Peptides against a protein of PDB entry 7PB4. Designs and how they scored, part 226

Target 1, 105 residues: chain A of PDB entry 7PB4
Amino acid sequence: KMLNIKEYKEKLLSTLGEFLEDHFPLPDRSVKKKKKNIQESSVNLITLHEMLEILINRLFDVPHDPYVKISDSFWPPYVELLLRNGIALRHPEDPTRIRLEAFHQ
Target 2, 218 residues: chain B of PDB entry 7PB4
Amino acid sequence: DALQMAVGYFEKGPIKASQNKDKTLEKHLKTVENVAWKNGLASEEIDILLNIALSGKFGNAVNTRILKCMIPATVISEDSVVKAVSWLCVGKCSGSTKVLFYRWLVAMFDFIDRKEQINLLYGFFFASLQDDALCPYVCHLLYLLTKKENVKPFRVRKLLDLQAKMGMQPHLQALLSLYKFFAPALISVSLPVRKKIYFKNSENLWKTALLAVKQRNR

## One batch from the design tools (peptide; made by RFdiffusion4, then SolubleMPNN)

Design b2_p18_5_s1 (from b2_p18_5, 6 letters changed)
Fold by OpenDDE base, seed 1:
Structure b2_p18_5_s1 (fold): chain B 105 residues (1-105), chain C 218 residues (1-218), chain A 18 residues (1-18)
Amino acid sequence: as target 1 above (105 residues)
Amino acid sequence: as target 2 above (218 residues)
Amino acid sequence: SAAIDLVERHLELEKFKK
């Protein structure tokens, strides 16, 4: 049963990956290279796929506290996309934490 | 330079020691407004001030006034727009500020130096169609951005569903007509042949300024 | 399963799996 869930998760993530990369790619940070003085916010943004993977993993690994803390690696448009589409929800008391919606049934 | 001092004030924030913080803020805001409407702002000044307006660093009234004077002297950097969209998603700006931003983005669209990075945001803009207040302006933006590769079956379905919910809105019809142009096989519904595409006139706030920008860049 | 189904529904990915 757990193996099937992992395989299904991997298959889902792979299928989602292509779609998300095509339709929700990260903007190229390359434009920042030329102007010296803006502190290179060296924070590597993660892909939407990686963000979903983190959220899914947290839901499976810690089902009683499935919330993930929003880090600086979380691109705000991705967070908003997940929230607006009901894929994720904010923690009721801590707006810096989000979880996948699906297990509230 | 008075403008440099004003921009520096907004960037660094109010110096705590000033007894007359509100008067100082108003002075600098008026300086920015005066220069923006007379001469336009440099791309660097727009980059700084646009981020400030959307970051929630100041109150909604100040942010609204800053955003209203984001008038370019020549061009707007696409990077400034990408950063601005990111700030909109952080949720520190009001709904009215979001509407104003999309109006600004449509009005200033031709003055953005490049579109490659903005085109990558297509999916995010499309997702914002669900916001009833943003929908008219987002449709206009998408009308400007849409390429054949963006027209997908799922987006067609979303637009048709939105039309079923909201009725036959002129801005939705305009976008659907463009979608039908690029992918006629995906839209079986007969769209009324509209001779004229009508969007809400987002440019009205900047009409005089835009004319001045076009005259300076001739 | 339910989370995946929800993500698929919300992203309308179900139609791309066919």
Scores: peptide ipSAE 0.038, ipTM 0.791, DockQ to the pose 0.040; fails the geometry check
Fold by OpenDDE base, seed 3:
Order: C-alpha cells, then sequence, then structure tokens
Structure b2_p18_5_s1 (fold): chain B 105 residues (1-105), chain C 218 residues (1-218), chain A 18 residues (1-18)
C-alpha cells in the first residue's frame, strides 16, 4: 500500500512537472544583458513544480504548521497563480507564509 | 537634464530633508509627463518608471500618473513587461492600476521589441481572465498573443465555463473565435459569426501619443 | 491525499489519470 502511494505520488509529480513546464515555464533569464553594475543577486527561481513539491512536502511533514515562507526563489507570478486558484492560502497573520490548501472534507 | 533628475528622484526616492516633498514630487512628475507626451521616453526610462509605478513605492495617484505617461520614444523592452507582470503579482498595486497596466500593455503591444518572453507568460494572463475587471483587456491581450500551440482543451473548457458564468461578452467571443480558428475540433459550439471583433478601446488614453510615436518611427 | 486531489482538480489533471 505505501509503495503504491509513493509510486503514485512520483507519477503524479512527473505528470504535473511536464504540464507545468509546458504551460507555466519560467521566463528565460538569458536576456539579462550584462549591464555591469547591478549585482542583481542571481536568486535562482524555482519551477512551479518545485514550489508545489515544497508545499506538498511541508503539509505532509509538518501538518500542524504547513506554512512555507515565501523566499526570493519564489517567482511572484507563481505565488499569485497558486493563491488565485485556491491551491494555496496565505497565513492570516503573516503574508510572507503560504500553505497548500487542504480541502478538509 | 530635467528628465534624468526626475527619473533619478523616482528611482532613489525623495531626499529626506526637503520640507516641500509634495511640491518636488509634483515637479518631477510633471517633467516626466511633459517629456513622455511630447517626445516619448527611452526604453531605459520606461523600465525604471514602470517598475516604480507597480512596486507600490508611491501612492495610487502617483502610480496612475506615471503609468499613464509610459509612452515610448521608440520601443519598450519585453524585460520591462516581464518585470511589470511580476510586480502586479506582488499585490502592492491597486486593482485600478492592474486594469490600467493591461490597457497600457494592449495599447503599447506593437512597440514591445520582442514577444518571446511575453508569450511564455500566456498561462498567467489566461489565469487573470477570472478577474471581471481585467477580463476584457486580458481577452484582448490573449487575442494578440494566442498561437495554435496555446489552444489546449483545458483552456477551451475554462473559456466556455467563463462564458457560461459571464454571458456572451464581445471580448470573450473574439477570443473564442480565434481559438476555434486554430482548433475547430475543440469548439463544437456554434459561435455567432461576428464580422467585427470588438474590444474595449484601450488605446483611447494614448491615441494621440501613439500616433505621434508611429510618426516619429516612420 | 486531499492536497493531490486539490491540485489535480485545479489543474484539470484528472484527464491524465489513465
Amino acid sequence: as target 1 above (105 residues)
Amino acid sequence: as target 2 above (218 residues)
Amino acid sequence: SAAIDLVERHLELEKFKK
């Protein structure tokens, strides 16, 4: 039973990965012309898949505090996409924290 | 020059010590407005000022005025648009500012230097269709961006569901018509043969300025 | 899990469940 759940999770994550990559890709950072001086901290933006994985894992690992802190690696459009579609919720007291929405049946 | 000083003021923020902060702000804002409407702004100036207008650094009235004068001399960088969309998602700008941005984006669409990165944002724009205030302008933007590859079954379903909720909106019908053109098998519903595509005229705010830009770039 | 079901519903991934 547990093996089937893990395999299903992996298959789901794989399928989600392909879908999210096709439909919600990150903008190509390559267009950053070497303007010299602004050390734009090359914060590596994570994929939407990775963001969802983090949120899912946090919900499973720490169900009593399922909130993830929004880091600079979280692309704002992805955060907004998750929030607008009700996939994620902001912490009521800390807008820098989000959780995966568990529809409690 | 006066424009560089004005842009620098908005970028760096008000120097702490000036008693007349509001007068200084108004002076620099008028400088930007005057140059933008007369000559247009350089791509670099638009890059700076557009980000400022959407970052929530200033009040809504100031942001609105800045955004209204984002008129290019020649081109707008697609990078500026990508950054702007990111700022819109941070939620520090008002709903009215978001509407104004999409109106601006549609009006200035032809002046954006490249579309490759903007096309990657297709899914994000599509997700914004659910916002009733944005929907007319987002439909227009999507009408300009949509390629055959973007027409997917799930998006067709979402558009049809949206039509069921909102009714037969002209802007939604225009987008559905384009979707049917690219993928007729996905849209079994008979769309009314509208001879004319009617979008809300987003260009009205910039009509005179856009004409001037087109004349300068001929 | 409820979370997976939620994501699947929102992303319309149910159709990919072969």
Scores: peptide ipSAE 0.031, ipTM 0.806, DockQ to the pose 0.039
Fold by OpenDDE base, seed 5:
Structure b2_p18_5_s1 (fold): chain B 105 residues (1-105), chain C 218 residues (1-218), chain A 18 residues (1-18)
Amino acid sequence: as target 1 above (105 residues)
Amino acid sequence: as target 2 above (218 residues)
Amino acid sequence: SAAIDLVERHLELEKFKK
């Protein structure tokens, strides 16, 4: 049972990865840091795939608290995409935490 | 420079807890408005002020006024637009500010220096079609952005479903007609041959300013 | 299965598996 869940998770993540990369890529922040002192926080944004992986892993690893804290690595459009499509839900008391919806039904 | 002081005020916030915070804010806001409508703003000034308007740093009234004066002297950086879309998704701005942003984006579309990064946001804009308040403006934006590569079966279905829900909206018909042009096999439905595409006139707020910008850059 | 199906449906991925 656990092996089948891992394999299924890997297959899901792989299939999602390609789709998400094609349709929801990260914007290239690689526009040259011209020396303007905007402390763009050196926070590396994670892919939507990585976000989903984190959410899925949290659900499996900590099913009693399946919420993930939104970090600065979470690109806001990705968070909004997940929430708007009902893939993720905000914590009712802490809007900085989100969970995967699909696994709680 | 008065503009630099005004931009610096919005960027850094008020230096002194002076009793006249509102008067100082209004002074700087008027300075930005006056320069923007008279001469336009530099790309760097738009970059700073656009992010401020959408970050929720100030109240909705101030943010709305800042956004209304995001008039370029020459060009808008696409990076500013990408950052702005990110701020919209943080949810610290009002629904009216979101609508105003999309109106602004459509109105200023030709003044954006490049479209490569904006085209990468296609899926996010498309996902915003379900918002009834945004839908007309998002359809217009998508009409400007859509390439053949963006026309996918799932997006066609979503548009048809949206049409079934909302009815035969002119902005949806315009976008569907473009989709049918790129991928006729995906749209079996007979679309009424509209000789004219009708979008809400998003430019109305900036019409005079945009004419002035086009004249200065000729 | 159900969670994947939900994510797939929400992302409309089901139609890319064919």
Scores: peptide ipSAE 0.029, ipTM 0.793, DockQ to the pose 0.040; fails the geometry check
Fold by OpenDDE base, seed 4:
Order: structure tokens, then C-alpha cells, then sequence
Structure b2_p18_5_s1 (fold): chain B 105 residues (1-105), chain C 218 residues (1-218), chain A 18 residues (1-18)
């Protein structure tokens, strides 16, 4: 049973990864380093694939609290995409936390 | 410069000490509006003000006024548009602001310096087709952005499903006709040959301003 | 193709369950 879950997870991640990379790539934030010393903390945005991996991992690792806190590395369009398409849900009491919606087989 | 002071006010926010915050806000709005409609705004000014208008920092009325005066002197930075799309997804702007933004984006499309990053947002724009209020404007935007590589079977299916739900809308037909042009094998349905592509708001709010911008840059 | 269809079906199914 656990092996099937891991295999399903890997297959899901690979399938989603390819699709999401092709259709929802991150814009190149070529933040031209204009030399102004504003340490805008170059928050490294993660890919949609990485975001889904985090959500899937949380669901499997901590099924009783499957929610992930939205960090600054989460690109807002990706969060909205996941929520609008029902791939993720917001925590009812904490809108800064999201979980993967159960893929009904 | 009065414009620099106005932009700085919106960027930094109201200084607490002003007794008449509303009068100061109105003064700076009028300054931005006057310069934008007369001369256009620099790309840097648009970058700052567009981000402010979509961030939810100010009320909807203020944001709407700022967005209406996002008229370029020469060009709009693609980076400003990418940032703007990011803010639209945060959900702090009203539905009316989203509609206005897409109208603005279509109206200003030719003044955006590059399209490479905007083309990467194709999937996000396409996902917004399901919003009935946005659909006409998103179809127009997608009509401008669509390349052969964007025409996929799943997108064709979604467009046909939308047509089944909404009926044969002129803006949707225009987009489907373009899809059929790029990938005729994916669209078996007969589309009416329209000599003129019609999008509902061919007369944009900025028509006079855009003519003036084009005249100054000739 | 199959991967896209799977994701789309999943997205569609989740949309109908709301």
C-alpha cells in the first residue's frame, strides 16, 4: 500500500511537472541588478512543480495537518491557479495556509 | 517636480502629519492624471503607479483613477505587466479593477517593450476565460498573444466548451478562428468567415491619448 | 498528451465536485 502511494506520488509529480513547466513557466525575473543597495531580498520563487511537490509531500508526511504555509517563495499566480482549479484549498481559519485537495481516484 | 512629488506620495504613502489627507491625495491624483493625459508617463513612473493601483494599498476609487492614467510617454516595461498580473492573483483588487486592467493591457499592448515574458503568462490569461466579466477582454488579449505553439487540443476543448455554455460570442469566435488558422486539424467545427474581427470595446477609454502618444513618437 | 489529459481531467473533476 505505501509503495503504491509513493509510486502514485512520483507519477503525479512527474506528470504535473511536465505539464506545468510547459504551460506555466516562471517569468524570468531578470531583476537587472541595478546597483542600488536596496537588498530587495531576492526571494527565490519556486517553480509550480516544486510548489506541488511541497504540497504533496506535506499531505503524505503529515496527513492530519496537510497544510503548508504560503511563503514569499510562492508566486501568487501559482497559488491562485491551484486554488481556482481546486488543486489546493485554503485553511478555513488561516488563509495563509493551503493544502492539496485529495485527488479522488 | 510636481509629478515626482505625486509619485513619491503614492509610493511612500501619506505622511501622517497632513491635516487634510484627502485634499493632498486628490492634488497628487490630479497631477498624475494631468501629466499622463498630456504627455504620458515614463516607464519607471508606470512601474511604480501600476503596482500601487493593483496592490490594494488604496481604495478602489483611487486605484481605478491611477489605472486609467497609466498612459506611456514612449513604452511600458514588460516587467511592470508581469508584476501587475502577479497582483491580480493576490485578490486584493476588485473585479472592476481586473476588468479595467485587461482593457488597459489590450489598449497598451503595442507600447509594451517586449512580449517574451507576457507570452509565458499565456496559461494564466487562458485560465481567466472562465470569468464571464473578463472573458471578452481575455479573448482579445489572447488573440494578440496566440502563437501556433499555444494552440493545444485541451485549449481547443475548453474554448468549445465555453462556446457551448455562453453561445457564439464574437470575441470567442475571433479567438477560435485564430486557433483554426494555426491548427485547422484541431477544430472540426465550421466557423463563420468573418471579414471583420469584432471585440466589444474596440473603442478603448484611451483612444485619444494613444493617438497623441503615437503622434509624439513619430 | 496523456499527462495533459490526466491533469485536465483532474482539474475538471475537482471543479465539478465544488
Amino acid sequence: as target 1 above (105 residues)
Amino acid sequence: as target 2 above (218 residues)
Amino acid sequence: SAAIDLVERHLELEKFKK
Scores: peptide ipSAE 0.023, ipTM 0.683, DockQ to the pose 0.030

Design b2_p18_5_s2 (from b2_p18_5, 7 letters changed)
Fold by OpenDDE base, seed 3:
Structure b2_p18_5_s2 (fold): chain B 105 residues (1-105), chain C 218 residues (1-218), chain A 18 residues (1-18)
Amino acid sequence: as target 1 above (105 residues)
Amino acid sequence: as target 2 above (218 residues)
Amino acid sequence: SAAIKLVELHLELENFKK
């Protein structure tokens, strides 16, 4: 059963990968936040595929706390896309955390 | 007030409301339209209504009317635009709504408070160039957004391919000219020297409203 | 499920291209 779930997960992610790359490509992999005084921290943005992978993995690995903290690597449009489509849910008490919507609902 | 009630209706109202069947919907829509064209809308009101217009909550006619009255009193929040583009990516809105949105975005570009996040949407906008209906307006938007770092070889190739497909369109030529300005080495082809950059006047729909906004904010 | 929504999204986008 677990093997089947893992295989299914991998297949799903693989299938979605091409789709997400084609339809939701990152505009730029590096956001240069020019803050006036501080070092140009180039934040590497992750792909939507990677974001989903993180969310899925968290759900499977830590089902009792399936929330992922939104980092600077999370491109805001992707976050909004996931939230607005009900693919992800924001933590009710911590807006900096999101989870994958439960597959079983 | 009447506007708050109207916005509240659209926010909390029925999902997938049928066009022209609800007198209440029409009343609230007219309220929003009247206030928007007279005084403009607050950034918070635009945030709510813009997302509604693109979410597919209402029919195309309603969405179109809402989008047409997304006129700011002062500013539009960048976050509202980011959210709006996220809906466009999902593709729940009609092609006509997408066109209208890009026209709106170009027309209202100067009223958006910040551009940092919008600049990150560059790739999504660029991908929309392949849509023949969107292409003129997307070119205009990209013309406003393009920075040197956005000018990549693969994008140059795509623009040239697009030019080969659709011919030497003024909007495409304008964008290519800008690309050549930022990265001359990437565009070896001679571009016609155009005396004037010409885009379709997206502002025409909001010309009067935009003048009013500028007058109020002086 | 989120997976279903992603699939639906995929289908919707593919249908839009047609």
Scores: peptide ipSAE 0.025, ipTM 0.507, DockQ to the pose 0.064
Fold by OpenDDE base, seed 5:
Structure b2_p18_5_s2 (fold): chain B 105 residues (1-105), chain C 218 residues (1-218), chain A 18 residues (1-18)
Amino acid sequence: as target 1 above (105 residues)
Amino acid sequence: as target 2 above (218 residues)
Amino acid sequence: SAAIKLVELHLELENFKK
């Protein structure tokens, strides 16, 4: 059962990867706010595929605390996409943490 | 007030319509329509109703009517647009709703308070160019959004491929001309110098309402 | 399951191409 789940996970991630790269690419980050002094925090946004991989891995690796903290690398439209579709859920007490919806009942 | 009750119904109301629920639904929908066309809606009301229209909570007919009355009193929140685009990505709305949304987005573009996050959605909009029904409206939107940094070799190739497939469409030519302006080295093809940029009139549905909004905000 | 939702998302997103 676990092997089938891992294989399914890998197939799912691979299939989603190609799809997400084609349809949901990261925007070109060129909006450098020319504000003078503050550090060019070139926040490296991660792909939607990478975001899903992080969430899936956390669910499998730490099932008792499957929540991931939203970092600046999480592109807000991707977060909203996952939450609005019920793919991810916010922590009830900490809105900065999200989890993937459970694979297994 | 009647509007708050109507918005509250759409936000919290039951998903399964019974016959008595249809009369209530129609009453609340008419309330929203009347206020929207007369005075416009507050940014918070648009945020709620736009999300409802694209979430698939209601049927296509209801969603279409809600979307048609997404007229701002003053401004539309950029966050509302980002949320709306996220729903489009989920594919729960009909093709006609998607077309209507892009028409709405073009028509209401100047009333959006900020555009930084919308500019980040450039890739999502660009991917929708492949849809023949969306292509004219997406080209218009991209024409409004395109910056020099968005003009990449792979996007130029995709636009040229689309032109080869669809022919020299006026909306595609307008976008290509803008791309050539920003990056002349990427477009070796001589584009016909068109004196006038021509897009489909997306604004026609809201023309009277938009004039009223502009007059109130002057 | 999250997997089913992801598959559904994938299918819904593929329909966006058609």
Scores: peptide ipSAE 0.027, ipTM 0.474, DockQ to the pose 0.041; fails the geometry check
Fold by OpenDDE base, seed 2:
Structure b2_p18_5_s2 (fold): chain B 105 residues (1-105), chain C 218 residues (1-218), chain A 18 residues (1-18)
Amino acid sequence: as target 1 above (105 residues)
Amino acid sequence: as target 2 above (218 residues)
Amino acid sequence: SAAIKLVELHLELENFKK
């Protein structure tokens, strides 16, 4: 049963990877903030595919605490996309944490 | 107040006990419409109602009416626009609602408090160019958003392909001219020198309201 | 399931291209 879930996970991620790259690529963050002094902490944004991979892996690796903390690498539009589609859920007490919606077996 | 009750109704949904659900809905819609057209809505109210209009929670007729009254008192939050675009990606709203949203976005563009995150959504908007119904309005939006860094070879190819398919449409020509301005080496095609850029007048739906907003904020 | 929702999202997004 676990092997089938892992294989399914990998197949799903593989199939989604090409799609997500084509349709939801990360925007080139070349927003030149003209303001002089603030070190552009080039926070590397992760792809939507990578975000989903993190969420799925957390669910499998730590099923009793499947929540992932939203980092600066999480592009806000992606987070909102996942939440609004019910793909992810916010932690009821900590809105900075999200989990993948449980696969109802 | 009546507006808070109306917004609360749309946010929380109809309380089960009201026998006349349609009458209550209409009452609250009229309340929102009256306040929006008279005074404009606060940014927080727009945030809530815009999200509802695009979520598919209500029918197309209701969503259309809500979206038409998304008139700011002062400003629209950029975050509200980001959320709205995320709903467009989900596809729960009708094609007509999507068109109306882009018209709204163009019309209200100057009232959005910040543009940094909206600029990051460039790729999402660009992908919507393939929709024939959206294309004129998306071109206008992209014309407002496009910077030199957005002009990439693959986007140029897509625009040229679209031009080949649709012909030299005024809105597409305007966008291509801007692309050529930023990256002349990427566009080998001679574009006619148009002195005037013509987009569909998407603002017409809100023309009177926008004038009123500008007068209140002076 | 989240998987179904992802598939649905995929299908919905593909329908935008058509």
Scores: peptide ipSAE 0.026, ipTM 0.522, DockQ to the pose 0.040
Fold by OpenDDE base, seed 4:
Structure b2_p18_5_s2 (fold): chain B 105 residues (1-105), chain C 218 residues (1-218), chain A 18 residues (1-18)
Amino acid sequence: as target 1 above (105 residues)
Amino acid sequence: as target 2 above (218 residues)
Amino acid sequence: SAAIKLVELHLELENFKK
């Protein structure tokens, strides 16, 4: 049963990767958020694929606390896309944390 | 406040229409319409109602009426626009609603408080150029958004391919002219020097309301 | 299931490009 879940996870992620790269590419990384202050922290935005991978991995690795904290690397449009489509859910008490919607529902 | 009650109804109200619910729905919709056209809506009210109009919670007729009265009192939040675009990606709204949204977005573009996140959505808007119904309005939006950094070889190719398919449309020519201005080496095709750029008049639906908003904010 | 929602999202998004 566990092997089938891992294989299914890998197949899902691989299928999603090609699709998400084609349909939801990150805007060209050249948008340096010029924050006024000196530290050019070029926040590297992650792909939608990477975001989903993080969420899926968290659900499998820590099923009792499947929530991921939204970092600066999370592009806001992707977060909204996942939430509005019911793919992800916000934590009821902490809006900075999101989880993948349960697969077995 | 009647407006707060109306907004609250759309946010929390029951999805299933019963006969008595239709009268209540119409009452609240008229309240929103009256306030929006007379005074404009607060940014928070636009945020709530715009998302409702694009979420598919209500029927197309209701969504269309809500979207038509998304007139700001002062500003529209960029976050509201980002959320709205996310709903467009889900495909729960009708084609007519999508067209109306892009018309609205072009008409209200100057009233959006920030453009940083909207500029990041450039690729999403560009992908919508393939829709024949959206293409004129998307070209207008891209004309407003395009920076030198957005002009890439693959986008030039797609625009030229689209022109080959659809013919030399004024809105495509306007966008290509801007691309040539930013990156002349990428566009070898001679474009006619147009003295006037003509887009479909997206502002016509809100012309009177927009004049009133500009007068109130002076 | 989230998998079904993701597949549905895939299908919806593919249909949007068509």
Scores: peptide ipSAE 0.026, ipTM 0.456, DockQ to the pose 0.040

